# Peptides against a protein of PDB entry 2Q3Z: the designs that were tried, part 124

Target 1, 272 residues: chain A of PDB entry 2Q3Z
Amino acid sequence: YVLTQQGFIYQGSAKFIKNIPWNFGQFEDGILDICLILLDVNPKFLKNAGRDCSRRSSPVYVGRVVSGMVNCNDDQGVLLGRWDNNYGDGVSPMSWIGSVDILRRWKNHGCQRVKYGQCWVFAAVACTVLRCLGIPTRVVTNYNSAHDQNSNLLIEYFRNEFGEIQGDKSEMIWNFHCWVESWMTRPDLQPGYEGWQALDPTPQEKSEGTYCCGPVPVRAIKEGDLSTKYDAPFVFAEVNADVVDWIQQDDGSVHKSINRSLIVGLKISTKS
Target 2, 254 residues: chain A of PDB entry 2Q3Z as posed
Amino acid sequence: YVLTQQGFIYQGSAKFIKNIPWNFGQFQDGILDICLILLDVNPKFLKNAGRDCSRRSSPVYVGRVGSGMVNCNDDQGVLLGRWDNNYGDGVSPMSWIGSVDILRRWKNHGCQRVKYGQCWVFAAVACTVLRCLGIPTRVVTNYNSAHDSNLLIEYFRNSEMIWNFHCWVESWMTRPDLQPGYEGWQALDPTPQEKSEGTYCCGPVPVRAIKEGDLSTKYDAPFVFAEVNADVVDWIQKSINRSLIVGLKISTKS

## One batch from the design tools (peptide; made by RFdiffusion4, then SolubleMPNN)

Design b2_p20_8_s2 (from b2_p20_8, 14 letters changed)
Fold by OpenDDE base, seed 4:
Structure b2_p20_8_s2 (fold): chain B 272 residues (1-272), chain A 20 residues (1-20)
Amino acid sequence: as target 1 above (272 residues)
Amino acid sequence: DWSLMQLTVGDYLELLKKLS
């Protein structure tokens, strides 16, 4: 999880699982320097360099910083996400074959955001950075991954009497979503939560005002302990949310129906 | 490769219909 520079990232859908080879390249020339630059341009460093540096011995702290800095939201982060299939002014997310080119482009252009990324690109770059910094990390793919925007652990669809989804469809389920899991102790938590920690660098929801997510113990998610930091409810929902259809009738009545046809969460952890 | 694009389930299903 630290030494391997080549791997696979799982994509596609639950019914049609695919993978692509990915060059993480954490030991390639100059990559460590780029990772250090990433730390040195993070908002916490810019605010108080001494305090930031003093905390870099904590994989919890570093993991959270990296999750925020891999995306360019709120900072001078690495990647700009785009999902609208308009990639003509950059590189299509599907074109990337490794993290090294992305990181080098970022640095070479004065830490300007690289266009463009989607979840697996964010995750892969985060994986590279974290591995480079000595934190065992793997990319995780979750099929039928929920994006809970209102923190109720539900994906709610409003439907008319004909089953047609109404509204802006703010709540969503991705065909797949990728994030990373990093191995670390959690001295900031009660005993027993050491091990794999989920971190999500894809800018989905703000955590404490920044587009970052985690670290949260995978164990906590598995056991349903949503009180643990960071962002347990959100990560829990990604893999466990129930889908609820609110069916509005013509008379204005609303019927709640649990949609059992959409099963949220099929998590696959990579072995490298 | 469209098959590797991250999409909402709804959009994905629509895409599959178009490609089928």
Scores: peptide ipSAE 0.342, ipTM 0.867, DockQ to the pose 0.580
Fold by OpenDDE base, seed 3:
Structure b2_p20_8_s2 (fold): chain B 272 residues (1-272), chain A 20 residues (1-20)
Amino acid sequence: as target 1 above (272 residues)
Amino acid sequence: DWSLMQLTVGDYLELLKKLS
């Protein structure tokens, strides 16, 4: 989880699982230096360098910083996400074959955001950075991954009398979503939550005002402990949300229906 | 390979229909 530089990332759908090879390249020349630059341009460092540096011995702290800095939202982060199939002014997310080129481009252009990434690109870059910093990390793929916007553990669709989705589609289910899991102790939590921690660098929801997510103990998610920092409800929903349809009739009445055809969550952890 | 793009489930299903 630290020494492996090449691996696979799982993509596709639950019914049609695919993978791509990926070069994480955490030991390639200059990558460690770039990771250190990433830490030195984070908002917490810019606000108070001494405080930030004093906390870098904590993988919990570093993990959360990296989660926020891999995306360019709110800061001088690495990647700009884009999902609209218009990538002419950058690099298609599907064309990347490794993290090294992305990180080098970011650094060489004065820490300017790299265009473009999607979930697996964000996750892979985060994995590279965390491994480079000595934190055992793996990429995780979750099929039928929910994006819960309002923290109610539901994906809610509004539908007309014909079953067509209406209104703002802010909540959604991804065909797949990738994030990382890092191994660390959690001295900031009650005993028993050491081990794999979920971190999500894809900018989906803000956590304490910043587009970052985690670390949250995988155990907490499995046991349904939603009080566990950080962002347990959001990560829990990614893998466990229920889907609800609000069906509006022509007379204005609304009927609540549980959608049993959409099953959220099928998580695959990588060995490399 | 556009079939590996991250999409909403709805958009993904539409894409599959076009590719089939």
Scores: peptide ipSAE 0.333, ipTM 0.865, DockQ to the pose 0.558
Fold by OpenDDE base, seed 2:
Structure b2_p20_8_s2 (fold): chain B 272 residues (1-272), chain A 20 residues (1-20)
Amino acid sequence: as target 1 above (272 residues)
Amino acid sequence: DWSLMQLTVGDYLELLKKLS
């Protein structure tokens, strides 16, 4: 989880699982230096360098910083996400074959955001950075991954009497979503939450004002302990949310229906 | 390769229908 430089990232859908080879390349020339630059341009360092540096011994702290810095939202982070299939002014997310080129481009262009990434690109770069910093990390793929925006553990769709979606579809389910899990102790939590921690660098929701997510103990998610920092409800919803259809009738009445055809969450953890 | 693109489930299903 630290030494492997090549691996596979799982994509596709729950019914049609696919994978791509990926070069994490954490030991290639200059990559560690770039990871250190990433830490030195993070907002917390810029605000108070001494405080930031004093906390870098904590994998909890570093993991959270990396989660925020892999995306360029809110800071001088690495990647700009794009999902509209218009990548002419950059590199298609599907074109990347490893983290090294991304990180080198970022550094060589004065820490300018690299265009473009999607979830697996964010996760893979985060995995590279965390491994460089000595934190055992793996990429995780979750099929039918929910994006809960209002922390109610539901994905809600509004439909007319004919089943057609009405209004803006703000909440969504991805065919797949990738994030990382890192191994660390959690001295900041009650005993028993050491082990794999979920971190999500894809800019989906803000956590304490920054587009970052985690670390949250995988155990907490499994056991449904949503009080556990960081971002337990959001991560829990990614893998466990229920889908609800609000069906509006012509008379204005609304009927609640559980959509059982959309099963949220099928998490696959890699062994590399 | 569109098959490796991250999509909403709805968009993904529509795409599959079009390409099938």
Scores: peptide ipSAE 0.355, ipTM 0.873, DockQ to the pose 0.575
Fold by OpenDDE base, seed 1:
Structure b2_p20_8_s2 (fold): chain B 272 residues (1-272), chain A 20 residues (1-20)
Amino acid sequence: as target 1 above (272 residues)
Amino acid sequence: DWSLMQLTVGDYLELLKKLS
């Protein structure tokens, strides 16, 4: 999980699983230097360089910084996300074949955000950076991945009497979503939470004021310990949320219905 | 390749219907 430079990323849907080859390239020339630049332009370093540097020996700290810096939200991060199929002023997310070109473009253009990324691109770049920094990391794909916006562990749809979704459709389920898992100890938590930690660099929700997510122990998610830092409720919902339909009738009455046809979460961990 | 694009489940299903 540190030495492998080439691998596969799973995409598609739960019923039609696909994969693409990806060059992580953590040992290619200049990539380590770019990763160090990424750390040196992060908001915490700019605020207090000495404090930031003193904490870089912690994979927990570094993982959280990288999660925030892979996206360009809030900082001089690497990638700008876009999902509206309008990529004419940049590179289509589907065109990337590896992390190296993305990181080199970012650095060579003065740490200007690279256009564009989606979840697997964010995850793959984060994986490259973390591996480069010596943290064992793998890309994870979750099919039917939920995005809970109000921290109630539900995906709620408002529907009319005909079953048509009403409103802005703020809460959603992705066909697939990718993030990373990194192996580390958790001296900041109670014993037993060492091992794989989930980190999500795709800008979905703010954590402590920054678009970042994790690290959170995979064990905590499996056991339902939502009090565990960082961002356990959000990551838990990605893989475990229930779907509820609120159906409004003509007379103004509202009926609550559990949607059993939409099953959230099918996680696949990569072996390469 | 649209088949590798990240989409909402609803949009993905609609796209599949159009292409079938």
Scores: peptide ipSAE 0.327, ipTM 0.863, DockQ to the pose 0.591

Design b2_p20_8_s3 (from b2_p20_8, 11 letters changed)
Fold by OpenDDE base, seed 4:
Structure b2_p20_8_s3 (fold): chain B 272 residues (1-272), chain A 20 residues (1-20)
Amino acid sequence: as target 1 above (272 residues)
Amino acid sequence: DWRLMQLTVGEYLELEKELE
C-alpha cells in the first residue's frame, strides 16, 4: 500500500464493473517534493506555518489536509472537478493514466489547478500523495454511491406524476464513486478505531468549512457509529443510505413509491 | 466510453436506454 506504484482502479457500474490501470508513481522523481509543496501551500500552513508543521506528524491531520488539497476548492489544490462532459479547455478525466503527470502539471504551472478530474482521479492523486508521505493508502470504489446532501442518511428522489425525476429536489446516487482508505492509528478517538480510515478528496460536501472528508474509521462506518470524526454520517450514507422515492402529485402531495430497486453501496477495496 | 465516467444513476440509466 506504500510500495506499489502501479495498480488498478475500479470504475463503471455495479452491472458493468471495469478497471483501469493507474500509475500512482509515488516514488518517481520529484513527486515527493511536489507532495511537500502541496503541504506548504495548504491554507493551514499559510495561516500558521508553525502550527501546521507541528501537526504533520499526525496522519489524521495530514490525511485531512490532503483530502482538501487534492481538490482545488477553497485553496490552491491540485484538481478541478468537472462532470458536465465539457472538457475542451483541459484534459478529460478519462485521459489520465496516472497521478504523476497531474502532480507535475500542477507544480510546473505554479500550483494552478489541473483540469479536469472526477472521483477516481481525485482518489488516485490522493492515494499517491498519501503514499508519498508514508501513509498506507488504497483506492476504494463504491458502486451506487450515495451523495447525501442534507445529512439525513436518506437519498430522496422526487418524481412528478409522470415519473420524471425532479433533479433540483432530488439527491443523487453515483454509478460509482472513488475515495481512499488510509491506514492509521486514531489516538484522537476511543480505542479500537485504528486501521483503515476513509478519506474523500472529491469535493462533494464541506467539512468544517472546507471541501474535505475524513478521516473516519472504516470500522465506525461498519458499526454505524456516526458520532465518530470526521464526517461519519456522510461516509456512512455513501455506502448505506436508504433510498426513498417520492411521487409528487399535482396537488403537492407526495407518496412513497413501492419501487425500491436501488440499493446503495457496493464497496470494492483495491489491494494495489 | 461514457460508462467509465462518473454519472448519476439517473443519467446512467438514460444513457443505457439510448443504447437499447
Scores: peptide ipSAE 0.370, ipTM 0.879, DockQ to the pose 0.603
Fold by OpenDDE base, seed 1:
Structure b2_p20_8_s3 (fold): chain B 272 residues (1-272), chain A 20 residues (1-20)
Amino acid sequence: as target 1 above (272 residues)
Amino acid sequence: DWRLMQLTVGEYLELEKELE
């Protein structure tokens, strides 16, 4: 989880799984230096360099910083996300074959955001950076991954009498979503939460004012401890949200229906 | 290959029908 430079990322859907090769390249020339630059341009360092540096011995702290810095939201981070199939002014997310080229482009262009990424690109770059910094890390794929926007652990669809989805469709389920899990102790939590911690660098929801997510113990998610920092409810919903349909009838009445055909969450952990 | 990109449930369920 630290020494492996080549691996696979799982994509597609639960029924049609596809894997692609990926070069993490954490030991290639100059990559560690780029990771250190990433830390030195983060907002916390710019605000108070001494405090930031003193906390870099904590993988909890570093993991959260990396989660925020892999995306360019809120800071001079690495990647700009885009999902509308309009990539003419950059590189298609589907064109990347490794983390090294992305990180080198970012550094060589004065820490200007790289266009573009989607979830697996964010996750893979985060994995490279964390491994460079000595934190055992793996990419994780979750099929039928939910994005809960209002923190109620539900994906809600509003439908007319014909079953057609109405509104802006802000809450959604992805065919797949990728994030990373890092191995670390959690001295900031009660005993027993050491081990794999989920971190999500894809900008989805703000955590304490910044587009970042985690670390949160995988154990806490499995056991339903939603009070555990950081961002347990959001990560829990990604893998466990229930789906509800609100169906409006002709007479103006609304019927609540549990959607049992859409099953959220099927997580696969990679071996490399 | 649609499997190489993120899609919403409505999109990928429709595409899956074409492969089944």
Scores: peptide ipSAE 0.464, ipTM 0.927, DockQ to the pose 0.526
Fold by OpenDDE base, seed 3:
Structure b2_p20_8_s3 (fold): chain B 272 residues (1-272), chain A 20 residues (1-20)
Amino acid sequence: as target 1 above (272 residues)
Amino acid sequence: DWRLMQLTVGEYLELEKELE
């Protein structure tokens, strides 16, 4: 995973899987230097350089930093997300073909955020950075990916007395979502959680005050151990959330129904 | 197609019905 510079990112839908080629380019000239700059401008370094540097030997620590720094939320991170099809003042997320150009643009413009990214762009850049730093990493795609906004492991929507959907109260689902998995030991956890760790650099929810996510053991998610740091409930919900249909009556009563028609989560991992 | 879409659950369910 560290050695592969070219790969594919899966997109589309669960029923119609597509992919795009992507140049990760972790060994291209200057990319390592850019990754080091990324570490040197992170908030933890700015707060206490000595402490930050002393922790860079930990892939757990570095992974979490990278997750936060790939997006420009809360810091001098790499990418600004945008999803409204208005990309005239930057580059359309759909136009990128690799991580190298993005990282070079970021660095060459004084660590100014690059416009624009979406989930696969965030994931791909994170993958490049982590690989560059020697952490085995792969991009993963999850179809019908839930975005749990209220931390209850459910994706909820509401209907009125006439059966009409109240869209403003409904939680969100991505047709697909991309993040990364990195291989690392977890000395900060109980034994048995070494292996693939999920990290999500797309700014969706704050973790301990910063738009970052993970690392969380894939095993913990698979086994339903939501007590493991970091952000196990959120990642669990992305792949396992139940959908709840709330029916609101005129008298104020609310009825709950589990919707089994929508199956959240179909995760596929890249092999290269 | 491959385009990323963030949908409310309601929108998603309606879309699925249309695709059936």
Scores: peptide ipSAE 0.339, ipTM 0.862, DockQ to the pose 0.344
Fold by OpenDDE base, seed 5:
Structure b2_p20_8_s3 (fold): chain B 272 residues (1-272), chain A 20 residues (1-20)
Amino acid sequence: as target 1 above (272 residues)
Amino acid sequence: DWRLMQLTVGEYLELEKELE
């Protein structure tokens, strides 16, 4: 989880699982230096360098910083996300084959955001950075991944009386979503939550004002302890949200329809 | 298809039926 530089990232759908090869390249020349630059341009360092540096011995702290800095939202982060198939002014997310080129481009262009990334690209770059910093990390893929936008642990979609989906009111689900899990102790929590921690660098929802997510103990998610920092409800919803099918009438009234069978969340962790 | 798709639950369910 630290030494492996080549691996695979799972993609596709729950019924048709696929994978792509990926070069994490955490030991390639100059990559560690770039990771250190990433830390030195993070908002917390810019605000108080001494305090930031004093906390870099904590993988909990560093993990949270990295999850925020891999995306360029709110800071001088690495990647700009784009999902509308208009990639002409950059590199298509589907074209990347490794983290090294992305990180080098970012650094060589004065820490200008790299265009473009999607979930597996964000996750892979985060994995590289965390491994460089000595934190055991793996990429995780979750199929039928829910995006809870209103923090109610439900994925709700609406149809009119004719059965037409009301897209503007409906929450979303990804065919797959990728994030990372890092191994660390959690001295900031009650005993028993050491081990794999989920971190999500894809800018989906803000956490304490920043597009970042985690770390949250995988154990907490499995046991349904949603009080555990950080962002347990959001991560929990990704893998275990309830789906609600609403039928909305012209008068604004809604009623639940018979739920279609959908299993939210099928998580696969890499072994490399 | 391995490509990432963000869909409403309803759209996703319809797509899944087509893939079966």
Scores: peptide ipSAE 0.259, ipTM 0.837, DockQ to the pose 0.342

Design b2_p20_8_s4 (from b2_p20_8, 12 letters changed)
Fold by OpenDDE base, seed 2:
Structure b2_p20_8_s4 (fold): chain B 272 residues (1-272), chain A 20 residues (1-20)
Amino acid sequence: as target 1 above (272 residues)
Amino acid sequence: DWSLLQLTVGEYLEYLKELE
């Protein structure tokens, strides 16, 4: 998980799983230096360099920083996300074949955000950075991945009595979503939560004011311990949220549909 | 189809139909 430079990222759908080759390239020339620059431009370092540096021995701390810095939201992070198929002023997310070019472009342009990324690009770059920093990391793919926007562990959508979807009230779901899992101890938590920790660098929801996510023990998610930091409810919802199909009547009343169901979450972890 | 799709649930349901 640290030594592998070439790998695959799973994409597609639950019914039609696909993969793409990816060059993580954590050992290529200059990549480690770029990863260190990434740490040195993070908001915590800029605020208090001494404190930030003193905490870099903690993979929990570093993982959280990296999850925030891989995206350019709120900081001088690496990638700008875009999902509207308008990539003419940059590079299509689908064009990337590895993390190295992305990181080099970021550094060479004065830490200017690289256009553009989507979930697997964010995850792959995060994986490269974390591996460079000595943290065992793998990319994971979750099919039918929920994006809980209101912290209720539900993904809701509404239809009228005629079955027409009310788009303005519908929450979001990904056909697939990628993030990373990193192996670390969790001295900040109760015993038993060491092991794989989920981290999500794709900017979806803010955590403590920053677009970052995790680390959260995979075990905690599996066991439904939503009190576990960081961001357990959000990650839990990605893989376990209930989808609710509401039918709204003319009088404004709503009731749950009984004829539609959607299963959220099918996680695949890489084994490199 | 390499496109990652962030979809509303409704859009996703339609997407699934297209895959069938």
Scores: peptide ipSAE 0.259, ipTM 0.817, DockQ to the pose 0.387
Fold by OpenDDE base, seed 3:
Structure b2_p20_8_s4 (fold): chain B 272 residues (1-272), chain A 20 residues (1-20)
Amino acid sequence: as target 1 above (272 residues)
Amino acid sequence: DWSLLQLTVGEYLEYLKELE
C-alpha cells in the first residue's frame, strides 16, 4: 500500500460495480517535494511552524492535516470540489487519470486550487500524498453512502399526508463515496485501535472547524465506539446510518418509521 | 452508470428501483 503506484478506484453502484485505472505516482519526480509543500502551507504550520513540524512524525497528525489540505476549503488546499456538471473553466473530475498531474498543477500555479475534484479524486490525491509520506494507504469505496448532516446517525426524509416526499427536507445519500484508509498506530487512543484508520478528504462536514475527517479507527466504526476521535459518528453514519421515514399529517402530528428496505453502506477496499 | 450522484432518500429509492 506504499509501493504500488498504479491501481483502480471502484465506482458505480452496489449492483453494478465499475472501476477506473488510476496512477497514484507517489514516487514520480518532484511529488515528494510537492507533498512537503502541502504540509508547509497548511494552517497549522502558518500558525506555529515549530509545533507543526514537531508533530509531523505522527501519522495521526499528518493524516488529519492531509485530509484537510487535499480540499481547498478553509485553506490553500489542492482541489476544489464541483458536482454540477459545469467544468468549463477547469478540468472535469471525470477526466483525471492520476494524482501526479493534479499535484503538479497545484504546485506550478502557486498552490492555487485545482479545478475540479469529486470524491474519488479527493481520495486518490490523499492516497498519493499519504503514501508519498510513508503512510500505507488505500482508497475505499462505500456504496449507498450516507451523508449525515445533523449528526444524529440517521438519514431522514419527510412525507406529507398524501405520501409525497418533501425533498427539501431530506438528507442526502451518495450512490457511492470514496475515502481512504491509512495504517497507523494510535498512541492517542486506548490500546487496540491500531490498524486501518478512515480519513475523508472530500469536504462534507466540518471537523473542529475545518473541512477534514479522521483519522478514526476502522475497528471503532465496526464496533460502534462513537466516542473515538476523530469524527467517529460521521464515518459511522456513512456506513451504518438508519433511514427514517417521517410522515407529517395535517394536524401537525409527525410519525416515524425506520425503512429497512434501504441498506446504507457497502464498503469495498482496494487491494492495490 | 459509474456517475456520482448525491440524492435525497426519495430520489435514491427511485434510483434503486431503476437498477433492479
Scores: peptide ipSAE 0.347, ipTM 0.868, DockQ to the pose 0.354; fails the geometry check
Fold by OpenDDE base, seed 5:
Structure b2_p20_8_s4 (fold): chain B 272 residues (1-272), chain A 20 residues (1-20)
Amino acid sequence: as target 1 above (272 residues)
Amino acid sequence: DWSLLQLTVGEYLEYLKELE
């Protein structure tokens, strides 16, 4: 999880799993230096360099910083996300074959955000950076991945009495979503939560004011301990949210439909 | 379709039916 430079990222759908080759390249020339630059331009360093540097021995702290810095939201981060198939002024997310070119472009252009990324690109770059910094990390793919936008652990959609979907009232789901898991101890938590920690660098929801997510113990998610920092409810919802199909009548009354069901969450971890 | 898609739950259910 630290030494391997080549790997695969899983994509597609739950029933039709696809993978693509990816060059993480954490040991290629200059990549470690770029990762250190990433740390030195993060908002916490700019605010208080001494405090930031003193905390870099903590993989919990570093993981959270990297989660925020891989996306360019709120800072001088690496990647700009785009999902509307208009990539003419940059590189299509589907064109990337490794993290090295992305990181080099970012650094060579004065830490200007690279266009463009989607979830697997964010995850792969985060994986490279974390591995460079000595943190065992793997990319994971979650099929039928829920995006809980209102923090209620539910993914809800509405239909009228004729079965027509009310799109403006419906929450969203990804056919697949990628993030990373990193191995670390959690001295900041109660005993027992050491091990794999989920981190999500794709800008979806703000955590403590910044587009970042995690680290949160995978164990906490499995056991349903939603009080565990960081962002346990959000990550839990990605893999465990309940799906509710509402039928809405003209008078405003609603009732649950039992005709449709969706299994949220099918997580696949890569092996190194 | 292998593309990344963010859909409403209802749209996604229809998407899955098309894949089957």
Scores: peptide ipSAE 0.326, ipTM 0.862, DockQ to the pose 0.335
Fold by OpenDDE base, seed 4:
Structure b2_p20_8_s4 (fold): chain B 272 residues (1-272), chain A 20 residues (1-20)
Amino acid sequence: as target 1 above (272 residues)
Amino acid sequence: DWSLLQLTVGEYLEYLKELE
């Protein structure tokens, strides 16, 4: 999880799992230096360099910083996300085959955001950076991955009495979503939460005002302990959200339907 | 399909049907 530089990232759908080879390249020339630059341009460093540096011994702190810096939202981060299939002014997310080129482009262009990334690209770059910094990390893929937008642990969609989907009220789900898990102790939490921690660098929801996510103990997610920092409810929802099918009547009343069901979450962790 | 799709749940249900 630190030494392996080449691996696979799982994509596709739950029924049709695909994978792509990926060069993480954490030991290639200059990559560590780029990772250090990433730390040195993060908002916390810019605000208070001494405090930021003093906290870099904490994989919890570093992990959270990296999750925020891999995306360019709110900072001089690495990747700009785009999902509208218009990539003519950059590189299609589907074209990347490794993290090294992305990181080098970022650095060589004065830490200008690289166009473009999607979840697996974000995750892969985060994986590279974290590995460079000595944090064991793996990319994970979650099929039928929920995006809880209103923090109620439900993925709700609405239909009218005629069965038509009310898209403006319906929450979102990804056919697949990628993030990373990093191995670390959690001295900031109660005992027992050491181990794999989920981090999500894809800019989906803000955490404490910044597009970052985690680290949150995988164990906490499995056990349903949503009080654990960071962002346990959001990550929990990605893998465990209940899907609710609402039928809305003309009078505005809604009732649950049991006619449609969806199983959220099928997480696959990569070995390398 | 390996393409990343963000869909409403309803759209996703239809998506799943298409895969079957």
Scores: peptide ipSAE 0.337, ipTM 0.865, DockQ to the pose 0.348

